# Designs tried in a protein design run: peptides against a protein of PDB entry 3KDP. Part 137

Target 1, 230 residues: chain A of PDB entry 3KDP
Amino acid sequence: PFLIFIIANIPLPLGTVTILCIDLGTDMVPAISLAYEQAESDIMKRQPRNPKTDKLVNEQLISMAYGQIGMIQALGGFFTYFVILAENGFLPIHLLGLRVNWDDRWINDVEDSYGQQWTYEQRKIVEFTCHTPFFVTIVVVQWADLVICKTRRNSVFQQGMKNKILIFGLFEETALAAFLSYCPGMGVALRMYPLKPTWWFCAFPYSLLIFVYDEVRKLIIRRRPGGWVE

## One batch from the design tools (peptide; made by RFdiffusion4, then SolubleMPNN)

Design b2_p21_1_s4 (from b2_p21_1, 19 letters changed)
Fold by OpenDDE base, seed 3:
Structure b2_p21_1_s4 (fold): chain B 230 residues (1-230), chain A 21 residues (1-21)
Amino acid sequence: as target 1 above (230 residues)
Amino acid sequence: SLLKEYEELLKKAREELEKLL
């Protein structure tokens, strides 16, 4: 999100401090949980096809968590960001290149997509209104991510939820999200204004999408071992 | 196999990004 802020010159969708909270507070415990995840019932029973080229199970699981699924998480966050800004009069196309004027405190007449002028203070309010739901979207999508990253081939329904560290990680990231969203002073300290409870549900379609995608992928792997999907 | 390679590339990219933060 910060790189997109710089490259696309859009208003900052998520603060740097909040990004650090994701990395340290929401991603670290889940990563540890995956390291202690029980191997799939069939993985430990299968001989490696090529020990020189076959990736370790742990590398495969971690690569899904921080790679492909992480990109989908970012897309979910950006979707929420663009929806909120659009609801406030800023269409996505209008945001491109707007950062310079957006962040200039001396410009108090930045126009939205409908010609309405926004003061610096008003712009910062709407920007900070985006930070919280962006973060929450990442957390909600991460629920699905953590669950699906337990296995490479087996369905979540087959492998089950036996990793207590994973359950703790889900609890911890949810608690952190609630704290950052609703604790007084977070708007000033982290530029995260309070979140309406309804915004928690905006991320659920993405969580479901990730879940369905991964289950379909795993189904394909089970039916076609050694395919390109592996 | 292609998916594994792609996932590894994304992992590496994320690790590099984390070093920059």
Scores: peptide ipSAE 0.000, ipTM 0.198, DockQ to the pose 0.019
Fold by OpenDDE base, seed 4:
Structure b2_p21_1_s4 (fold): chain B 230 residues (1-230), chain A 21 residues (1-21)
Amino acid sequence: as target 1 above (230 residues)
Amino acid sequence: SLLKEYEELLKKAREELEKLL
């Protein structure tokens, strides 16, 4: 997400405090939960793989899979960001390179895509309005990520949801998102303005995409043992 | 190990971005 922010030079889509909340609140507990995930039934039945070749392949594939999932998460967040800004008159193309003028408090006539001029204060309100939905989008996408990461080969339907810690992580992440989104004073304290409930649904297509992607990946692995996707 | 390195790189990038903001 930050690389796109820097490269595209767009207005800040996600605040630093929100990033901290993701790292500490939404990533840590899930990571711990995954460490305590039950062993896959197939892992326990697998004959010892060649530890030299299979470790390297597995590490590369895991890295690639997590990298792809991370990109989908970022795309989900940015999608929500662009939708909110577009609803406020800033089309995605117009946002490219706008950051410098956007963040300049002395420029009070930044034009949107329709020629409407925005004061610094108005721009910051819109920016802070984007922070919460972006965060919530990441959280909702992470739900799917957490659910799929519990297994490497087995589908969610085959392995089931047995890890109570994982379930707790999902609830904690959701509760944190709700708290940051709706608690009075968060707009001032954390630059996270209240979120319309409808924005929670903006992330669902991306969560579904991650879920489908992983299930397809796992299906390919099951159908082609020893393939490049394993 | 590579994932950890990438995570550390991302963490550093985030920290640098936080300093700039």
Scores: peptide ipSAE 0.000, ipTM 0.231, DockQ to the pose 0.019
Fold by OpenDDE base, seed 2:
Structure b2_p21_1_s4 (fold): chain B 230 residues (1-230), chain A 21 residues (1-21)
Amino acid sequence: as target 1 above (230 residues)
Amino acid sequence: SLLKEYEELLKKAREELEKLL
């Protein structure tokens, strides 16, 4: 988020403190939960290859899964960010290069994509309105990603939700998201304004798309082992 | 495989982002 903020010169989609809350509070418990996930049934049926090689492969797979989750989370967050700004009159193309004028307190006539002028205070309200939904979107995307990343080949419906630590992690993330979204003072402390309940559902189509995509991917892998999709 | 290459690219991108944050 911060890198894209600098490179694209867009309004800040997520505050630095909130990013730290994601990295330390939201990502840590899920990461631990994945470490305790049951081994995939097809991996367990394979004769243990050289234990050193199998450990390296597993560590690589886990590391790739974490990288993928983080990128999908960021994409989901940016999707929600652009939706909110577009609903407020700022189309994605118009946001490119707008940061300098956006953050200037002395410019009170920043135009949106439709020619409406926005004061500094109005712009900051919209910016801070994006922070909470961005965070919540990350959590909602994590629900799907954590569930799909527990297996590489097997469907979620085949493996099931047997890991109690994973289930606990999902509830903890949801509780943290609710706390940060609705606790008084979070708007001042974290620049996260209260979230309307409707915004919880903004990420659901995206999470569903990822889930369907992953299930289709796994289906292809099962039908064509060793194919280019692996 | 394309998936593996993509996952490695995503990992590297995340690691670089984490260094900058």
Scores: peptide ipSAE 0.000, ipTM 0.214, DockQ to the pose 0.018; fails the geometry check
Fold by OpenDDE base, seed 5:
Structure b2_p21_1_s4 (fold): chain B 230 residues (1-230), chain A 21 residues (1-21)
Amino acid sequence: as target 1 above (230 residues)
Amino acid sequence: SLLKEYEELLKKAREELEKLL
C-alpha cells in the first residue's frame, strides 16, 4: 500500500497506526496458531526430506504467503479504498497525482471529479474514512489466509478446523477490527473513522478468491506431486 | 438501527477531527 501511495501519488490509503495494528494485533495470534497447528498428515508420513529440499519448501511457503496472497490482500484493500473515494466524488483516475495538493494544508479548493471543491479538513476526513475499511478488508482476507496456511497439500475440508488457537486468532483479529472500527473516539485517537457494517462484505469476494485459489493449488499438488506449483 | 448509529458516530468523529485540524 505504501509503495503504491508513493508511485501513484494518491491520498494515503492506510495509516501508520493501522499498519501497527495489523502487525501487532492481527498477525501475532495467527502466527502463534500456525505454530501449534497439527502437522499435516502427509508430512508425518513422509520420510525426513533432504534438508536442501525442506529449505526450498519453506522458501516457497514464504513466497506464497507474502507474495501472492499479500497481493490479493492489497488489491482488496485498494478496491475498497477506490470505491469509498469514488462515492465521495473522487474517481480513481482523478486520484493519480493528487497527493501533493491533497496533503497541502494551504489548499482548500481541491476539486473532485465533479468539480466540487474540498477543504483540507474535508479531504482528511475522507482519507481517514478509507483507513478503517482498508484495515477491515485486510482482516477479512486474513481469515482466508489463516485457514489456507494450515496445510500445504490437504484441503481445509480434509484437515478440519480443530485448532482452538486458530479459532481464537480469528476471533481476536475480528474483535480488534470491530473495536477499532466502532469504538467511539477512534476517529480522533487513531484516525480510524467508524465503518458501515456493509463494508465488511466488500472483502468477502477476495477472501473467497484466496480460498478457491489455494484449494485449486492444493488440488494440483495432490494430483501432480513435484510440479512447479508446489 | 445499527447503520444509523454508526452514521451518527461517523458524523461525531468527523466533527471532532475538524476541530483538531
Scores: peptide ipSAE 0.006, ipTM 0.273, DockQ to the pose 0.024

Design b2_p21_2_s1 (from b2_p21_2, 16 letters changed)
Fold by OpenDDE base, seed 3:
Structure b2_p21_2_s1 (fold): chain B 230 residues (1-230), chain A 21 residues (1-21)
Amino acid sequence: as target 1 above (230 residues)
Amino acid sequence: SEKLFEEYKKLMEKKREELLS
């Protein structure tokens, strides 16, 4: 999220401190859980193979666990970010390059996509309105992502929820999201507005989409082993 | 910056009370 903020010069979708909380508080335990569960289910249960081939498989699994999950989470968060800003008059295309004027406290007439002028204070309010839903969206998407990444080829319904560390991680993420969203002082410290309960559901369609996509992918892998989708 | 933070704090407290009422 922070990299996209810099590259696209858009208003900050999520504070740096909050990003650190995600990386250290929500991603660490799930990442360890995924690494362990994938090794157990997909690698260790197989007969010994060529070390060169196994290395390639491991690198691919690690890439999915640490790379693809992060990208999918970011996409979910940015979806929520763009929805909120669009509802407040800022279309996605209008946000490109807007950061310089957005963050300038001396400019009090920044126009939205409809010509409405926004003061610095008003802009910061809408920016901070995005932070909490962005964070919560990431957490909700992580629920699906973590479940998806447990196995490379088996359906979630077949593998089940055996990893206790994964279950613990899911509870930790949810508890942290609730804490940061509703605990007094945390919202102010992290520049996050309190979250309406309805915003918890905004990520559900996205989570469902990626879940369905992965189940279809796994189905294809099972029917056509060694395909490009693997 | 400090003034904005204080205004933000008041707004946050008000919103929290509204959400938890």
Scores: peptide ipSAE 0.018, ipTM 0.511, DockQ to the pose 0.033
Fold by OpenDDE base, seed 1:
Structure b2_p21_2_s1 (fold): chain B 230 residues (1-230), chain A 21 residues (1-21)
Amino acid sequence: as target 1 above (230 residues)
Amino acid sequence: SEKLFEEYKKLMEKKREELLS
């Protein structure tokens, strides 16, 4: 998300603390979880048929899976970001290159896609309105990713292990999302908008779409091993 | 600015109260 912010010069969709929470919760915890799963698999003394090749393949698969998860999370977050901004008059194309003017407190006449002028305060309110839904969307997508990863790990990694660490991580993320969304002062201090409960459900269709997409992808991979779709 | 942030705080608290009412 932060890289897209820099490259596209769009308004920042997440605050620094929220990004840190994502890195620690949604990125680091899954990574640790995968490392533990691999370690537990190694402890089970399943001799790989070819230790060098199988280890390399597993490392590549883990890296690929982690990269895909991160990409899905980012896509989910940016989807909600663009929806919220579009509902407030800022179409995605209009956001490109807008960052400089958006962040300038002395410019109080930034125009949206419909010619409406926005003060700095109004813009920041809209920006901060995106933070909580973005984070919540990531958490909801993580639930889907858990199921996907479980299925993937069972089929690709040949690991039937119960990843308690990942489940607890997702629980903590959900609790954190609720805390940041509804606890007094914390959401304000972190530049987050109070989230309507209905927004928790807005990510579900997207999560379902991702799930379907991943199942189709896995099906294609199984039918055409070694394809670029992996 | 501090003023902007205070105004934002008030707005967000108001919205929170509206959502939780």
Scores: peptide ipSAE 0.020, ipTM 0.547, DockQ to the pose 0.031; fails the geometry check
Fold by OpenDDE base, seed 5:
Structure b2_p21_2_s1 (fold): chain B 230 residues (1-230), chain A 21 residues (1-21)
Amino acid sequence: as target 1 above (230 residues)
Amino acid sequence: SEKLFEEYKKLMEKKREELLS
């Protein structure tokens, strides 16, 4: 999110503190979940045929898979961001390069896509209105990520949701989202304005996309055992 | 949660008014 913000020069979609919270959650819970998960019979017991190449290739593929999932998460967040700004008169194309004027407090006549002028304060209000739903969108998408990280090969339907740590992670992420979104003072401190409950559902299509992506990936792995894509 | 949300919304509205003043 931060990189896209810099490249596109758009208004800031998410605060640094919320990004940190997401990163900590996404790194900690999956790692713990995997540590307590029963070893997959085939993958975890498989010794590299060539320790110099096979291990390295597998690690790279795992990294790439998580990278792709992260991109889908970011896409979901940005979709929500652009929808909110569009509803407030700022179309995505108009936002490109607008950051310089957007962040300038001395410019009080920034025009939206329809020629309406926005004061600095008004612009910041709409910007901060985007922070909460962006964050919540990422968290909801992470639900799918947490579920799929349980196994590398087997479907979620085969393994089930018996891992208590995984369930704990889902509740933790949800509780964090609720806290940051609705706790008094968080809006002022973190510049995250209250979120309407309807915006929680905006991320569901992307969660489903991640789930489908991973199930397809796992299906390919199961059909081609011993392949380098494991 | 809904009551908390409404109270929080009021707080944020006050903050918006302060920003606009």
Scores: peptide ipSAE 0.020, ipTM 0.485, DockQ to the pose 0.026
Fold by OpenDDE base, seed 2:
Structure b2_p21_2_s1 (fold): chain B 230 residues (1-230), chain A 21 residues (1-21)
Amino acid sequence: as target 1 above (230 residues)
Amino acid sequence: SEKLFEEYKKLMEKKREELLS
């Protein structure tokens, strides 16, 4: 998100603290899941054929899969960001290169896509309104990831322990999201304004995309054992 | 910055009231 902010020169979609919450909170669940998948993969490796190479390949494949999921999560967050800004008059194409004027406190007549002028304060309010939904979107998409992990073939043996840890992690993320979204003062302190409950559903299409992605991945693995998608 | 902070505070309070209503 920060890199996209710099490269595209768009208004910042996430605050620094929110980014830290994602890095420390939301990324923890995938990391835990990855560790368990690696352990399960090691258990299923019955054939001693070059265990070092096979382990390395499997770790790389799992890491790549989680990397792809992470990219889909980020896309979901950006989608929510762009939807909110579009509803407030800023179409995605108009946001490109707008950062310089957007962040300038002395420019109080920044025009949206429809010619409406926005003061600095108004712009920052809209910007900060995007932070919470972006974070919540990531959390909601992770719900799908959790369910997918339950349905993965490799998760059968340690499924009980894995599920408990993942469920706990998801609960903590959800509780954190609720805390950051609705606790008084958090919006001002963390630049995360309260989120209407309806915005939680904005992430659902991307949750579905994660499910579709995983099912397609599983299908490919079944058809091409040992493929790069494994 | 102080004015902005006060506006944010008011907005937050308003939004919270809207969510709790």
Scores: peptide ipSAE 0.021, ipTM 0.551, DockQ to the pose 0.032

Design b2_p21_2_s2 (from b2_p21_2, 17 letters changed)
Fold by OpenDDE base, seed 1:
Structure b2_p21_2_s2 (fold): chain B 230 residues (1-230), chain A 21 residues (1-21)
Amino acid sequence: as target 1 above (230 residues)
Amino acid sequence: SEELERKYKELLEEKRKELLE
């Protein structure tokens, strides 16, 4: 998310403190969970034919676990971010390059996509309204991502939820999201807007879509091992 | 700014009250 902020020069979708909370609170436990996750059944049941190939498979699993999770989380968060800003008159295309003027406290006439002028205060309020939903979206998407990344080829239904650490991680992430969203003082401290309950569900369609997509992907991999989709 | 923080804090409290009602 921060890299996209730098590259696209858009208003900051998530505060640095919140990012830190994600890294320490939501990423650490899942990472530990993944480290102690039971080996994928299809990998462990396979006789080691080629150690180099097995290493490559493990590297691919790691890449999927850390790379794709982060990417999908970011995409989910940015989706929510763009929706919120669009609802407030800022279309995604208009946000490109707007950061400089957005953060300038002396510019009080930043125009949205419809020509409405926004004061610095108004802009910052809108910016902060994105932080909590962005974070919650990441958590909600992460629920699916963590589950789907347990296996590379097998369905979630086949692998099951045997890792107690993962379950604990999901609980911890949810609890952290609730804490950061609703605990008094956290909104001010973390520059997050109070989250309407409806926003908890904003990411669900996206999460479901990713879940379905991954299941389909895994199905394809099972049917066509060694394909480009792998 | 301090003013922004104050206004934001007030807004947060207002919205929190709305959410709890």
Scores: peptide ipSAE 0.095, ipTM 0.722, DockQ to the pose 0.032
Fold by OpenDDE base, seed 5:
Structure b2_p21_2_s2 (fold): chain B 230 residues (1-230), chain A 21 residues (1-21)
Amino acid sequence: as target 1 above (230 residues)
Amino acid sequence: SEELERKYKELLEEKRKELLE
């Protein structure tokens, strides 16, 4: 999100505090879950690998977890961001290069895509209105990530959802999202304004996409062991 | 900054009312 913000010069879609909340809240639980997850049946059948092979596997896992899935998460967040801004009169094309004027408190007549003028305060309100649903979108997408992270090769349907730590993680992330979204004072303190419950559903297609992507990936791995997709 | 904060509080309250309706 930060890189796109710099490159496209669009209004900031996600605050630093929300980024920290994601980092601390969403990354910790998966790590704990994996630590206590029982070894996959295929891993248990494998003897110790050559150190060179193990390194390659780890690099592939890191690439898949933080690269590809992370990209889908970011896309989901940005989709929500653009939808909200479009509903408020700012089409995506109009947002390109708008940051300079957007962040200038002395400019109180920034025009939207329809010629409506926005004061600095109004612009910041709509910007901060985007922070919460962006965060929530990431959390909802992380649900799918949490579900899939426990397995390397096996389908979720094959291994099941018996990990209590995983369930706790899902609850924790959801509770955090609800707290930050709806707790009094969060709008002022964290620049996270409350959002309509309907915005939670905006992320569901992306969660499904991640789930499908991972299942397809795992299917390919099972059928073609040793491939670059592993 | 203080004025902006006041405005944000007012708008937040308004949004909360909308969410509760």
Scores: peptide ipSAE 0.019, ipTM 0.589, DockQ to the pose 0.032
Fold by OpenDDE base, seed 3:
Structure b2_p21_2_s2 (fold): chain B 230 residues (1-230), chain A 21 residues (1-21)
Amino acid sequence: as target 1 above (230 residues)
Amino acid sequence: SEELERKYKELLEEKRKELLE
């Protein structure tokens, strides 16, 4: 999120401190859970790897856990970010390059996509209104991402929720999201204003889409072993 | 649910006011 902020010069969608909270508070436990995930039945049927020739860590697993998941989560967060800003008159295209004027406290007449002028204070209120929903969206999307990463080929329904650490991680990240969203002082300390409960559901369609996509992918893998989707 | 939503909307407005102070 912060990299996109710099590259696209858009208003800051999520504070750096909040990003650190995600990395340390929500991603660390899930990452550990993935390391100790119960082996799939099909993996257990494979011969042990050759320690002299095979890599200790599967690059594909690393890519999914730390690369692909993070990107998908960010996309979900940015979706929510753009929706909120669009509802407030700032279309996504208009946000490109707007950061310089957006963050300038001496410019009090920044125009939105419809010609409405926004003061610095008004802009910051809208910006900080985006932070909490962005974070919550990441958490909600992460529910699906963590579940789908439990297996390589098997359906979630076949593998089940056997990793207690993963389950703990899901509860922990949800509790953290609730804390950061609703605890008094978070709006001032972390620039995360409280959000209405309905925003928790904003990411559900996206999470469902990811879940369905992964199940379809896994179904294809099971039907066509050795395919390009594996 | 509606009552909860109203409560958190009020809290949001309070935090916005704090920013303007």
Scores: peptide ipSAE 0.018, ipTM 0.482, DockQ to the pose 0.028
Fold by OpenDDE base, seed 2:
Parts: sequence; C-alpha cells; structure tokens
Structure b2_p21_2_s2 (fold): chain B 230 residues (1-230), chain A 21 residues (1-21)
Amino acid sequence: as target 1 above (230 residues)
Amino acid sequence: SEELERKYKELLEEKRKELLE
C-alpha cells in the first residue's frame, strides 16, 4: 500500500501505524495458523513422497501463504478505498498524481471528479474515513484467503475446518478489527474513524469472488494434475 | 440496526469535528 502511494501519488489509504498493526497483528497469527494447517494439508498426507515434487509444491503453498495473500489483501483494501473515494466524488483516475495538492494544507480548493471543491480539512476527513474500512476489508479478505490456502487441490468442503488454531485466528482478527474500529481514541491514535456495520460487508463480494475462483482452480487441478493452474 | 448506525454516525461526526479544530 505504501509503495503504491509513493508511485501513483494517490492519497494514503492506510496510515503507517495501521500498517504496522497489520504486519504484527493480522499476519502473525494467520502465519502460525497456516503452519499448523500444513499438517492437515493434502500434500502432507500424500504417500509415497517424492522429495523433488514435494519441495516444489511446498514452495507454491508458502508463496500463496506469504506472497499471494498479501497481494490479494492489498487489492481488496484498495477496492474499498476506491469505492469510498468514488462515493465522495473522487474517481480512481482522478486520484493519480493528486497527492501533492491533497496533502497541501494551503490548497483549499482541490476539485473532485465532479468539480466540487474540497478544503484541506474535508479532504483529510475523507482520507481518514478510508483507513478503517481499508483495514476491515483486509481482515475480511484474509478470512477467505486463510480458508482457501488450507489446501492446494482439495475443496474447502472436502478438507473441512478441523484446525482449531485457524478458527481462533479468524476470531482474533475479527476481534482486533472490531477493537481498532470502535475503541475510543483509535481515530486520534491510528486515524481510524468509527465504521458503520454495513461497511464490513463491502469486501464480501470480493472475498466470495476469490473463494469461487480458488474452488474452480482446485477443481481444474483435480481434473488435470500437473496443469499450468497449479 | 438503525440505532447502531445512528450511534456510529454520531461518533464519526465527533471525530470529524476534532479534525476540524
């Protein structure tokens, strides 16, 4: 998120402290959960073992767990960010290069995509309004990502939800999201304003899409072992 | 619920006022 902020010169979608909370709070527990889930994976249960192929498959699982999850989370967060800003009159294309004027407190007539002028204070309010939904979206997307990363080939419905640590991780992430969203002082400390409950569902269509995509991918893998979709 | 939504809107407005100060 921060790299995109620098490269695209868009308003910052998430504060640095909140990013730190993601790195330490929302990534650590899921990583531990995934480590335990490896014991229940279809790959770990396969016999006989082929060290060469198993190594490659494990690297793919690790890539999904630590690399792809982060990318999908970022995409989900940015989706919510762009939705909120679009609802406030700032279309995504208009945000490109806008940071310089956006962050300048002496410019009080920044125009949105519809010609409405925004004061510095108004812009910062809408910016900080994005922080909480962005974070919540990451958590909601992470629910789906954690579930789909349980196995590479088997459906979630086939593998089941036997890992109690995974369930605990999902609960903890939700509790953390609720704490950061609704605890008094978070708006000042983390620039995370209170979020109406309906915004929790903003990421659900996106999470569902990822879930469906992964189930289709897994179905193809089962039908065509060794295909390019692995 | 409408009541909960109202409560969060009030809290959000309070934070907005703090930013405007």
Scores: peptide ipSAE 0.022, ipTM 0.524, DockQ to the pose 0.027

